# Designs tried in a protein design run: peptides against a protein of PDB entry 6B4E. Part 176

Target 1, 295 residues: chain A of PDB entry 6B4E
Amino acid sequence: TNFDKISKMFWHYKDKIAQIKQDIVLPIKKADVNVRNLLSRHKRKINPKFGQLTNSNQQLFKIQNELTQLINDTKGDSLAYHWILNFIAKAVVHQAETEVRVKPESALPLGKLTLYLLVQFPELQELFMARLVKKCPFVIGFTCEIDTEKGRQNMGWKRNNENKWEDNTSYDERMGGILSLFAIITRLQLPQEFITTTSHPFPIALSWHILARICNTPLNLITNTHFVILGSWWDAAAVQFLQAYGNQASKLLILIGEELTSRMAEKKYVGAARLRILLEAWQNNNMESFPEMSP

## One batch from the design tools (peptide; made by RFdiffusion4, then SolubleMPNN)

Design b2_p28_4_s3 (from b2_p28_4, 16 letters changed)
Fold by OpenDDE base, seed 5:
Structure b2_p28_4_s3 (fold): chain B 295 residues (1-295), chain A 28 residues (1-28)
Amino acid sequence: as target 1 above (295 residues)
Amino acid sequence: SNNLDVESYFDKELIDKLEKEIEKALKF
């Protein structure tokens, strides 16, 4: 693992967030009133769509079509188009922080929708990844110390209006929700209509990268959150990961489930205990995956 | 080092392949 490369990637996306603010968000505030009104209307129509997802492919396709139309309506103005995509990127991540956090299986329909949009609108890819890395650096296997304010900020910790850090449980759950979504996206197949025309924007190899980079992280930087997000990843993608890489996948699952948990046993992390249970379930041929969506 | 050497468990060719796929996907 090249830690310099990880750091460079992390800061690239942090810089991208700053760029988005300067080049997209702020300029729209000065745009023509008609453009601003259009975007306001579209924002109101788009935002509820993510909460309307169910375990139904039919409902998914309906929402895909509705969002596609709404996004296409903005293409006449490049700035408006990029603004609406950035809004969508933020909304998807927010949905992961809220709904997926409490109902991990909801990552499946959300992930399918997101993957469709990422392929249909390629400009969404960098906007979405930048938002993911800002909110949950674990998606690229980045870790830093959290004993400083800057360190906590870099790792996606939030402060409330009273300048108090969020509770550990809240942070763990939010990170788990975001990572569940990302894990699902990495293990989903492209829609059939895109398989021959484009490559997967966030392929299963990114899951390998997450796991490997976390395993190679200095042990003094490993926290309960690392085990929580590994557990979230496991529920979301372990079955498909094993299907993709076979014995090589097995080695990595053993490394996170057995070796990493053993090395951190003295910390008695609750997340590590759960990951151990997941490992044992797999060893007993009882690995579970999210249920498939209905027609 | 207090970390795991994950790469030692995998073939170099596989690692190189994965890194190329990641670079292509992320354009980074």
Scores: peptide ipSAE 0.556, ipTM 0.929, DockQ to the pose 0.849
Fold by OpenDDE base, seed 4:
Structure b2_p28_4_s3 (fold): chain B 295 residues (1-295), chain A 28 residues (1-28)
Amino acid sequence: as target 1 above (295 residues)
Amino acid sequence: SNNLDVESYFDKELIDKLEKEIEKALKF
């Protein structure tokens, strides 16, 4: 693992967030009133859609079509188009932080929707990844120390209006939710209409990267959160990961489930204990995945 | 200290393939 490369990637996306603010978010505030009104209306229509997802593919397709139309309505203005995509990127991540956090299986419909949008609107890809990395650097296997304010900020910790850090449980759950979504996206097949024409924007190889980079992370930087997000990833993608890489996947699952947890046993991390349970379930031929969506 | 040398557990050809796929996907 090249940690310099990881850091470079991390800061690339952090810079992208700053660029988005300067080139998309701030300029739109000064845009023509008609454009602002359009975007305000679209924002109001788009925002509820993510909460309307169910385990139904029919409902998914309905929402996909509705969002597609709403996004297409903005294509006449490049700034408006990029603004709405950035809004969607933020909204999807927010949904992961809130809904997926408490109901991990909801990552499946959300992931399917997101993957569809990422393919349908390629400009969303960098906007989405930048948002993911900002909120949850674990998605690219980035870790830094959290003993400093800047370190915590880099790792996506939030402060409230009183400058108080969020509690550890809240942080862990948010990271787990975001990682669950990303993991799902990496293991989903492209929609049938795109399989022959488009490559997967975030393929399962990215899951390999997450796991490998975490395993190679200096032990002094490993926290309970690492195990929490590994558990979230496991629930979301372990089955498909094994299908994709076979014995190589098995090795990596053993590394995270057995070796990494063992090396950190003295910390008695709750997340590590859960990961051990997941490993044991797999060893007993009882690895579970999220249920498939209904027609 | 660093944790595991994960790459040592994997086929080099697979790693190269994965890195190529990642590069292609992220363009980075």
Scores: peptide ipSAE 0.561, ipTM 0.931, DockQ to the pose 0.820
Fold by OpenDDE base, seed 2:
Structure b2_p28_4_s3 (fold): chain B 295 residues (1-295), chain A 28 residues (1-28)
Amino acid sequence: as target 1 above (295 residues)
Amino acid sequence: SNNLDVESYFDKELIDKLEKEIEKALKF
């Protein structure tokens, strides 16, 4: 693992967030009133769509079509188009932080929707990844110390209006929710209409990278959150990961489930205990995945 | 050890393939 490369990637996306603010978000505030009104209307129509997802493919396709139309309506103005995509990127991540954290299986329909949009609108890809990395650096296997304010900020910790850090449980749950979504995206197949025309924008190889980078992270930087997000990843993608890489995948699952947890046993992390349970379930031929969506 | 040295457990060819796929996907 090249930690310098990870850091460079992390800061690339942090810089992208700043660039988005400067070049997309702020300029639109000064745009023509008609453009602002259009975007306001579209924002109001788009926001509810993510909450309307169910475990139904029919409902998913409906929402995909509705969002596609709404986004296409903005293509005549490049700034408006990029603004609406950035809005969607933020909304998707927000949905992961709120809904997926409490109902992990909801990552599946959300992930399918997101993957469709990422392929349909390629400009969304960097906007989305930048937002993911900002909110949950674990998606690229980035870890730093959290003993400093800057370290906590870099790792996506939030402060409230009283400048108080969020509690550990809230942070763990948010990170788990975001990571679940990303893990799902990496293991999903492209929609049928795209399989022959484009490559997967966030392929299963990214899951390998997450796991490998976390395993190679200095042990003094490993926290309960690492095990929580590994557990979230496991629920979301372990079955498909094994299908993709076979024995090589098995090695990595054993490394995170057995070796990493064993090395950190003295910490008695709750997340590590759960990961051990997941490992044992797999060893007993009882590895589970999220239920498939209905027609 | 301070890390697990994950790469030592994998086929080098696979690692190289994965790194190329990641680079292609993220353009980074």
Scores: peptide ipSAE 0.560, ipTM 0.930, DockQ to the pose 0.897
Fold by OpenDDE base, seed 3:
Structure b2_p28_4_s3 (fold): chain B 295 residues (1-295), chain A 28 residues (1-28)
Amino acid sequence: as target 1 above (295 residues)
Amino acid sequence: SNNLDVESYFDKELIDKLEKEIEKALKF
């Protein structure tokens, strides 16, 4: 693992966020009134769609079609198009932070929707990844110290209006929610209509990288959050990961579930304990995955 | 520091393949 490369990638996406503000968000504020009105209407229509997802494929397809139409309505203006995609990227991540954190299995329909949109609208890919990395650097296996204010900010910690940091549980849950979504995306197959024409934008190899990079992270930087997000990843993608890489996947699951947890045993992290339970369940041939969606 | 050299547990060819896939996907 090249940590310098990881850092460079992290800051690349941080820079992208700044660029998005400069080139997309701020310019729209000065755009033609008709464009602003269009985007306002579309925003209002789009935003509730993510919360309308259920375990139903029928509902998923309905929402996919509705969103597709709404996004297509903006294509006549490049700036408007990119603005709406950026909005969607933010909305999806927000849904992960709020809903998926409390109901991890909701990552599946959200992930399917997101993957569809990522393929249908390729310009969404970098916007989405940038948002993910900003909110949850764990998605690329980035870790830094959190003993400083800047370090905490880099790792996605939030402050309230009173400049108080969010509590550890809230942070862990948010990170877990975001990571669950990303993990799901990496392990989903492309929709049938795209398989022959498009490469997967965030393939399962990215899951490999998350695990490997976390395993290689200096132990002094490993926190409960690392184990929480590993557990979230496990629930979301472990079955499919094993299917993809077989014995090699198994080795890595053992490394995170057994070796990494053992090395950190003195910390008595709750997340680590959970991860061990997941490992044990697997060892007992009881690895579970999220239920498949209904028609 | 963490003594877990994860890459040492895996085939170099696999690691290289994965890295290429990641680079292709992320264009980085």
Scores: peptide ipSAE 0.563, ipTM 0.930, DockQ to the pose 0.794

Design b2_p28_4_s4 (from b2_p28_4, 13 letters changed)
Fold by OpenDDE base, seed 3:
Structure b2_p28_4_s4 (fold): chain B 295 residues (1-295), chain A 28 residues (1-28)
Amino acid sequence: as target 1 above (295 residues)
Amino acid sequence: SSSLNVESYFDKSLIEKLEKEIEKALKF
């Protein structure tokens, strides 16, 4: 693993966040009042859509169509269009931090919606990835030290109004929620209407990178969070990952489930214990995936 | 500190393929 490359990728997306602020968010505040009003109305209509997702494909398709129309209404103004996509990127990640965090299986409908939007609106891809990396660097397998304020900030830790860091459990759960969403996206097939015309924007190979880069992370930087997000990934994507890469996937699952957990056994991480349980379930031919959505 | 050295468990060709796919996907 080339850690310099990972770091460069991380900082690329951090820079992209800064660019988005300068080129999209701030300029729109000074835009024409009609544009601002349009975006305000659209924001209010768009925001609740993500919470309206259920395990129903019918409901998903309805929401997809509604969002598509709302986004298309902004295409006449490039700045407005990019602003609404950035808003969507933020909203999707927020939904992962809140809903998926507490109900991991909700990542499936959210992931399907997100993937549809990513393909339908390609400009969303970089906006979304930048937001993901900012909030959860684990999505690209980035890890740094968290013994410094800057390190914690880089790894997506939040502070409250009293400048106190969030507790470990809250951080772990948020990271797990975001990672679950990303894992789902990577393992989903493109919608049928796009499968012949477009390549997958975040293919299953990105899941490979998450696992491989975590395995290659210096052990002194491995925390409980790493195991938590690996467990979240496992629940979300392990079945499909095995289908995609077969024996090679198996090797990597053994590396994270057995080898990495064994090397860190002295830490007695709860996340590691859970990951071992997942490994054992797989070994007993009882690997589970999220339930498929209803029609 | 040591790591698992994942590349040692896989063919170089596979790793290179995956890296190319990622670079293509992320345009990085």
Scores: peptide ipSAE 0.483, ipTM 0.929, DockQ to the pose 0.843
Fold by OpenDDE base, seed 1:
Structure b2_p28_4_s4 (fold): chain B 295 residues (1-295), chain A 28 residues (1-28)
Amino acid sequence: as target 1 above (295 residues)
Amino acid sequence: SSSLNVESYFDKSLIEKLEKEIEKALKF
């Protein structure tokens, strides 16, 4: 693992967030009243759609179509189009932080919707990835120390209105929720209409990258959160990961489930204990995946 | 500090293939 490359990638997306603010978000505040009104109306229509997802594919397709129409209405103005995509990127990640956090299986419909939008609107890809990395740098296997304010900020820790850091449990759960969504996206197949025309924007190889980079992280930087997000990833994607890479996938699952947990045993991390349970379930031929969506 | 050194467990050809796929996907 080249840590310089990881760091460069991390800062690339951090810079992209700054660029988005400067070139998309701030300019819209100065746009004409018609554009601002259009975007305000669209924002209000789009926002509830993510919470309307269920385990139904029919409902998913309905929402996909509705969002597609709403986004297409903005294409006449490039700035408006990019603004609405950035809004969607933020909304999807927020849904992962709130809903997927408490109901991990909800990552599946959300992931399917997101993947559809990423393919339908390619400009969403960079906006979405930048938001993911900002909120959960684990999605690219980035880790830094959290002993400093800047370190915590880089790792996606939040402060409340009283300038206090969020509690460890809240942070772990949020990271788990975001990582679950990303893991689902990486293991989903493209919708049938796109398979022959488009490559997967975030393929299963990105899951490999997450696991490998975490395994190669200096042990002094490994925290309970690392094990929590590995467990979240496992629930979301381990079955499909094994299908994709076979014996090579198996080796990597053993590395995270057995070797990494063993090396960190003295810390007695709760997340590590859970990951051990997942490993044992797999060894007993009882690896579970999220239930498939209904027709 | 010590790490697991994941690359030692896999063939170079596999790692290179994966890195190319990642680079293509992320354009980075």
Scores: peptide ipSAE 0.480, ipTM 0.928, DockQ to the pose 0.816
Fold by OpenDDE base, seed 5:
Structure b2_p28_4_s4 (fold): chain B 295 residues (1-295), chain A 28 residues (1-28)
Amino acid sequence: as target 1 above (295 residues)
Amino acid sequence: SSSLNVESYFDKSLIEKLEKEIEKALKF
């Protein structure tokens, strides 16, 4: 693992967030009143759609179609189009931080929706990844120290209005929610209509990268959060990961579940204990996946 | 602080293939 490359990637996406603000978000505030009104109406229609997802494919397809139409209505203005996509990227990540954190299996319908949008609107891909990395650097296997204010900020820690850091549990849950969504996206098949025409924008190889980079992270930087997000990843993607890479996948699951947890045993991390339980379940031929969505 | 040398557990050709796929996907 090349840590310089990881850092370069991290800062690339941080710079992208700054660029988005300067080139998309701020310019729209000065755009024509008709454009601003259009975007305001569309934002109000788009935002509730993510909360309307259920474990129903029928409902998913309905929402996909509605969002597609709403996004297409903005294509006549490039700035408006990119603004809507950036809004969607933010909204999806926010949904992961709020809903998926409390109901991990909700990552499945959200992930399916997101994957569809990522393929249907390729310009969403970089906007979405930039937002993911900003909020949860674990999605690219980035880790830094959190003993400094800047380190915590880089790792996606939030402060409240009183400038107080969020508690560890809240941070862990948010990171787990975001990573669950990303893990789901990486293990989903493309919708049937795209399989022959488009490559997967965030393939299962990205899951490999997350796991490998975390395993190679200096042990002094490994926290409970690392194990929490590994557990979240496991629930979301371990079955499909094994299907994709077979024996090689097994090796990596053993590395995270057994070796990494063993090396950190003295810390008694709750997340590590859970990951060991997941490993043991797998060893007992009882690996579980999220239930499939209804028709 | 020692890290896991993950690459030592896998075939180099597999790792190279995965890295290429990732670079292609992320365009980075």
Scores: peptide ipSAE 0.482, ipTM 0.929, DockQ to the pose 0.840
Fold by OpenDDE base, seed 2:
Formats: structure tokens, sequence, C-alpha cells
Structure b2_p28_4_s4 (fold): chain B 295 residues (1-295), chain A 28 residues (1-28)
């Protein structure tokens, strides 16, 4: 693992967030009133769609079509188009932070929707990844110390209105929710209409990187959150990961589930204990995945 | 601090393949 490369990637996306603000968000505030009104209407129509997802493919396809139409309506103005995609990127991540954190299996329909949009609208890919990295650097295997304010900020910790850091449980759950979504995206197959013409924008190899980079992280930087997100990843993608890489995947699952947890045993992390349970379930031929969606 | 040195457990060719896939996907 090249940590310099990881850091460069991390800061690239942090810079992208700043760029988005300067080049997309702020300019729209000064745009023509008709454009602003259009975007306000579209925002109001788009925002509830993510919460309307169910474990139904029929409902998913309906929402996909509705969002596609709404996004296409903005293509006549490049700035408006990019603004609406950035809004969607933010909304998807927000949904992961709120819904997926409490109902991890909801990552599946959300991930399917997101993957569809990422392929249908390629400009969403950079916007989405930038938002993910900002909110949950674990998606690219980035870790830094959290003993400083800057370190906590870099790792996606939030402060409330009183400038108090969020509690550890809230942080862990948010990170788990976001990572669940990303993990799902990495293990999903492209929709049938795209398989022959498009490469997967966030392939399962990215899951490999998450796991490998966490395993290569200096142990003094490993926290309960690392184990929480590994557990979230496991629930979301372990079955498909094993299918993709076979024995090599197995080695990596053992490394995170057994070796990493063992090396950190003195910390008695709750997340590590859960990961051990997941490992044991797998060893007993009881590895589970999220239920497939209904027709 | 020590790490697990994950690459030592895997074939170099696999690691290179994965790195190429990631580079292609993320353009990094």
Amino acid sequence: as target 1 above (295 residues)
Amino acid sequence: SSSLNVESYFDKSLIEKLEKEIEKALKF
C-alpha cells in the first residue's frame, strides 16, 4: 500500500469539494431566476425519491425513470445539470447517513439506484466520490490520526451547533451507513442495458482496496470505527467478494476477521467483537447477504 | 507502528491487476 498515493487521492477529492462549491454551487445562486426556479422545483421532486425506495425492483425502476427524466430536463444548461447531479450526490450520501445506518439492507435498493445514475450520468461519478471521501474517507482506505481537530475533520467527524464533536456511536453508525452503500455499489452488477457498453464505475476491486489499506494501516491508527465499517462492508459485500476473488478473497477476510482483530484484542473494541462473530459465522458455512429485492 | 503488510500474502500479479483496475476506475 502506497500511503502517499492514498493521501494524494484524499486531498484530490477534498479539493474537488471546494471546486464544486466555487464552480457549481455559488454560481447558481447568481444564475437567472428561471434557472433557480427550475432547480428549486427539481430539488423538491428529487429529494423524496430516495426515501421512496423499497425492496422492490418495480419501485426502483419507477424511481430510476423519474429521476432520469428530471435530470435530463436540466441538460440544456451545463451549470444546472452539474448542480442537480451534485445535489443528488449529496442526497444519496445523506440517505446513507440517515436510513442505511439504521437499516443496512436499505443500502441495496439505494445502491442499485445510485449505480444506475452513475452509469447513466457519468458526470455524477466524480461528484459522488468526492462527497463520499469527504464524509467517509474509509471508502478509499484513508486513515489519519483523530487526536487533533484537523484529523477529526479529515476523518469526517461532525461538530454540532455548539461546536461539540458528535459522539462515537453516531460517528460509527454514520460511517457504517456510508460504507455499506459504497460496498453494495462495488459488488453490484451493472444493469443489463449497460453490461456490454460500459465498464463498472466503482468495481469490486475498490472493496479490495478498502480492506487491504485498512489492514496495512498502522495499528496505532486503528479504531473501533475501522472494525465497525469492516463489519458493515462484510454484511454488504463479503459473499460477492468471495465469489469474485475466491481463495484470495478468503485470505483477506481472514486477515481482517482474525488477524487484525487479534492484534487489537487488548482494545476490546465492540466492532471487533462483531467482526469476529461474522468470521465465525462464515467458518460455520453461515455467511449471509442482504436479501435480494422483489420483482 | 506495525501493520499487517497485506501484499506479502498475495501474488504480485493479482495486486498489479487490482491496481490497474482501480486506476482505470478512479483515474488515479
Scores: peptide ipSAE 0.482, ipTM 0.929, DockQ to the pose 0.851

Design b2_p28_5_s1 (from b2_p28_5, 13 letters changed)
Fold by OpenDDE base, seed 5:
Structure b2_p28_5_s1 (fold): chain B 295 residues (1-295), chain A 28 residues (1-28)
Amino acid sequence: as target 1 above (295 residues)
Amino acid sequence: SEELKKLLEELEKELEKLEEENKHLYPF
């Protein structure tokens, strides 16, 4: 693991967020009134779509088509197009922070929708990744200290209106929700219409990077959150990860489930205890995945 | 820590080899 490279990636996406603000968000405020009105209408139509997802593929396809049409309506204006994609990137991550955190299995329909959009609209990829890294640096295996304000901000901690940090449970749940979504995306197959013509934008190898980078993280930087997100990843992707990498996957799962948890045993992290339970379930041939979606 | 790092580096090398030899087995 090259931590300098990871740090460079992290700051690249931080810079991208600033760039998005300067080049997309702020300029649209000065755009033609017709463009602003179009985007306002589209925003109102798009926003509820993510909450309309169910465990139904039929409903998923309906929403995919509706969103595709709405996005395509903006392509005539590059700024409007990028603005709507940035809005979608934010909305998807927000859905992970709110719904997936309390219902992890909802990551599956959301992940399928997101993957479809990422392939259908390639410009969404960098916008989405930048938003993910800002909100949950764990998606690229980035970790820093959280004993400073800057460190907490870098790791995606939120403050309320009174400048009070969110509680640890809320942070853990949000990070778990976002990582569940990302994990799902990495383990999904491309839609049939794209499989022969397009490479997967966020392949299963990115899950490998998350796990490996966390395992290589200095132990003094490892927190309960690391184990929580590993557990969230496990529920979302462990089965498919084993299918993809076989024995090498098994070794890495043992490393996170047994070795990493053992090294941190003195901390008595609840997330680590849960991860051990997941490991034990797997060892007893009881590894579970999220249920498949209905037609 | 060094042992874990070494093991992970070994696994990464093995994975890279496996991916190159068997790209068709992985979602990409």
Scores: peptide ipSAE 0.028, ipTM 0.628, DockQ to the pose 0.187
Fold by OpenDDE base, seed 4:
Structure b2_p28_5_s1 (fold): chain B 295 residues (1-295), chain A 28 residues (1-28)
Amino acid sequence: as target 1 above (295 residues)
Amino acid sequence: SEELKKLLEELEKELEKLEEENKHLYPF
């Protein structure tokens, strides 16, 4: 694992967030009133769509089509188009932070929707990844110390209006929710209409990188959150990961589930305990995945 | 596919590096 490269990638996306603010978000506030009104209307129509997702593919396809139309309506103005995509990127990540954190299986329809949009609108890819990395650096296997204010900020910790850090449970759950979404995206097949024409923008190899990079992370930087997000990843993608990489996947799952948890046993992390339970379930031939969506 | 095969080979190499880097932690 090349941690320098990972750090460079992390800061690249942090810089991208700043760029998005300067080049997209702030300029639109000064844009023509008609453009602002259009975007306001579209924002109001788009935002509820994420909450309308169910375990139904039929409902998913409906929402995909509706969002596609709404986004296409903005293509005549590049700034408006990029603004709406950035809004979507933020909304998707927010949905992961709020709903997926409490209902992990909701990552599946959200992930399918997101993957569709990422392929349909390639400009969304960088906007989305930048938002993911800002909110949950674990998606690229980045971690740093959290004993400093800057370290906590880099790892996506939030403060309230009184500058009080969020509690550990809230942070863990948010990170787990975001990671669940990303894990799902990495293990999904492209929609049938894109399989022959487009490569997967965030393939299963990115799950490999997450796991491998965490395993290679210095132990003094490993926290309960690492185990929480590994557990979230496991629920979301372990079955498909095993299907993709076979014995090599098994070795890596054993590394995180048994070896990493054992090495950190003195910390008594609750996330590690859960990960061990997941490992044991797998060893007993009871590895579960999220149920497939209905037609 | 040949592309998938190449990817898997790269991943295998990554796993090997992982094992070597963590040999003291994860004795196989």
Scores: peptide ipSAE 0.032, ipTM 0.580, DockQ to the pose 0.157
Fold by OpenDDE base, seed 1:
Structure b2_p28_5_s1 (fold): chain B 295 residues (1-295), chain A 28 residues (1-28)
Amino acid sequence: as target 1 above (295 residues)
Amino acid sequence: SEELKKLLEELEKELEKLEEENKHLYPF
């Protein structure tokens, strides 16, 4: 694992967030009033759609079509188009931080919707990845120290209005929610209509990178959060990961579930205990996946 | 670990192809 490369990638996306603010978010405030009004109306129509997802494929397809139309309405103005995509990227990540956090299985319909949009609107890919890395750097296997204010900020910790850090449980759950969404996206197949024409924008190999990079992370930087997000990843993608990489996947799952947890046993991390339970369930031929969506 | 290193090497060629296809996510 080249940690210098990972760090450069992390800062690349941090810079992209700054660029998005300068080139997309701030300029739209000075745009024509008709454009601003259009985007305000579209924002109000788009925002509820993510909460309208259910375990129904029929409902998913309806929302996909509605969002596609709303996004297409903005294509006549490049700035408006990029603004609405950036809004969608933020909204999807926010849904992961709130809904997926408390209901991990909701990552499946959200992930299917997101993957569809990422393929339909390729410009969303960089906007979405930048937002993911900013909010949850674990999606690229990045970690740093959290004993400093800057370190906590880099790792996506939030402060409230009183400038107090969020509690550890809240942070762990948010990171788990975001990573669940990302894991789902990486293990989903492209919709049949795109399989022959488009490559997967966030393939299962990105899950491999997450696991491998965490396994190679210096042990002094490993926290409870690392095990929480590994558990969230496991619930979301372990079955499909085993299908993709076979025996090699199996060995890597043993490394995270047994070896990494054993090396950190003295810390008594709750997330590590849960990951061991997941490993044991798998060893007993009881690996679970999220329920499939209804027609 | 040595085991992890071996696993990464075994999938290196596949990962390299996928990284090239998605190089916008891995610009370095």
Scores: peptide ipSAE 0.028, ipTM 0.660, DockQ to the pose 0.318
Fold by OpenDDE base, seed 2:
Formats: sequence, structure tokens, C-alpha cells
Structure b2_p28_5_s1 (fold): chain B 295 residues (1-295), chain A 28 residues (1-28)
Amino acid sequence: as target 1 above (295 residues)
Amino acid sequence: SEELKKLLEELEKELEKLEEENKHLYPF
């Protein structure tokens, strides 16, 4: 693991967030009133759709089509188009932070929708990844110390209106929700219409990166959150990961489930205990995955 | 502890081996 490279990638996306604000968000505030009104209408139509997802493929396809039309309506104005995509990127991550954190299996329909949009609108890819890395650096296997305010900020910790840090449980759950979404995206096959024409924008190899990079993270930087997100990843993607990489996948699962948890046993992390339960279930041939969506 | 350090070294060695065997999986 090259940590210098990971750090450079992390800061690249931090810079991208600043660029998005400067080049997309702020300019729209000065745009023509007709453009602003268009975007306000589209925002109001788009925002509810992420919460309308169910375990139904029929409902998913309906929402995909509706969003595609709404996004296409903005393509005549490049700034409006990019603003809508950035809004979608933010909304998807927000849905992971709020809904997926309490109902992990909801990551599947959300991930399918997101992957579809990422392929249909390639400009969404960088906007989405930048938002993911800002909110949950674990998606690229980045970790830094959280003993400083800046370190906590870099790791996606939030402050409330009173400038108080969120509690550990809230942080863990949010990170788990975001990571679940990302894990799902990495393990999903492309929609049938794209499978022969397009490469996967966030392939299962990115899950490999997460696991390997966390295993190589200095132990003094490993927290309960690392185990929580590994557990979230496991629920979301472990079955498909094993299918993709076979024996090598098994080695990594043993490394995170047995070796990493054992090394941190003295900390008595709740997340680590859960990860051991997942490992044991796998060893007993009882590895579970999220239910497939209905027609 | 020395034990923890040894375990870490073993894990790192195994992980390096996995990375070498799967270089194609590391586009970043």
C-alpha cells in the first residue's frame, strides 16, 4: 500500500469539492432567473425520488427513467447540468447517511440507481467520488489521526450548530451507511444495456483497495469505526467479492476478520466483535447477502 | 507490545504478497 498516493488522492478530492463550490454552486446563484427557477423546480422533483426507492426493480426503473429525463432537460446549459449532477451526488450520499445507516439493505436499490446514473452521466462520477471521499474517506482506504480537530474534519466528522462533535455512534453509523452504498456499487454488475459497451466506473477492485489499505493502516490509527465499516462492507459485498477473486479474496477476509480483529482485541471494539461473528458465519458456510430485488 | 509488532509484520508481509499477486487490482 502506497500511503503517499492515497493521501494525494484524498487531497485531490478535497480540492475538487472546493472547485465545485467555486465553479458550479456559486455561479448558479448569479445565473439568470429562468435558470435558477428551472433548477429549483428540478431539485424539488429529484429530491424525493431517492426516498421512493423500494425493493422493486419496477419502481427502480421508473425512478431511473424519471431522473434521466429530468437531468437531460438541463443539458442545454452546461452549468445547470453540472449543478444538477452535483445536487444528485449530494442527495445520494445524504440518503446513505440517513436511510442506509438504519436499513443497510436499502443500499441495494440506491446503489443500482446510482450506478445507472454514473454510467448514463459520466460527469457525475468525479462529483460523486469527491462527495464520498469528503464524507467518508474510508471509501478510498484513507485514514488519519483524529486526535486533532483537523484530523476529525478530514475523516468526515461533523459538528452541530453549537460546534460540538457528533457522538461516536452517530459517526460510526453514518460511515457504515456511506460505505455500504459504495460497497454495493463496486459489486453490482452494469445494467444489461451497458455491459458490452461500457467499463464499470467503480469496479470490485475498489473494494480490494479498501480492505488492503485498512489492513496496512498503522494500528494506532485503527478505531472502532474501521471495524464498523468493514462489517458494513462485509454485509454488502463479501459474497460477490469471494466470487470475483476466489482464494485471494478469502485471504483478505481472513486478514480483516481474524488477524486484524485479533490484533486489536485489547480494545474490545464492538465493531470488531461483530466482524468476528461475520467471519464465523462464513466459516460455517452461512455467509449472508442482501436479498435480491423483486421484479 | 512485541507480540503485536510481530503480528503486524506478519500481516504486512502477507498483504504485500497479496498486492504483488493482484497488482492488476490496484489502479490507484
Scores: peptide ipSAE 0.033, ipTM 0.649, DockQ to the pose 0.165; fails the geometry check

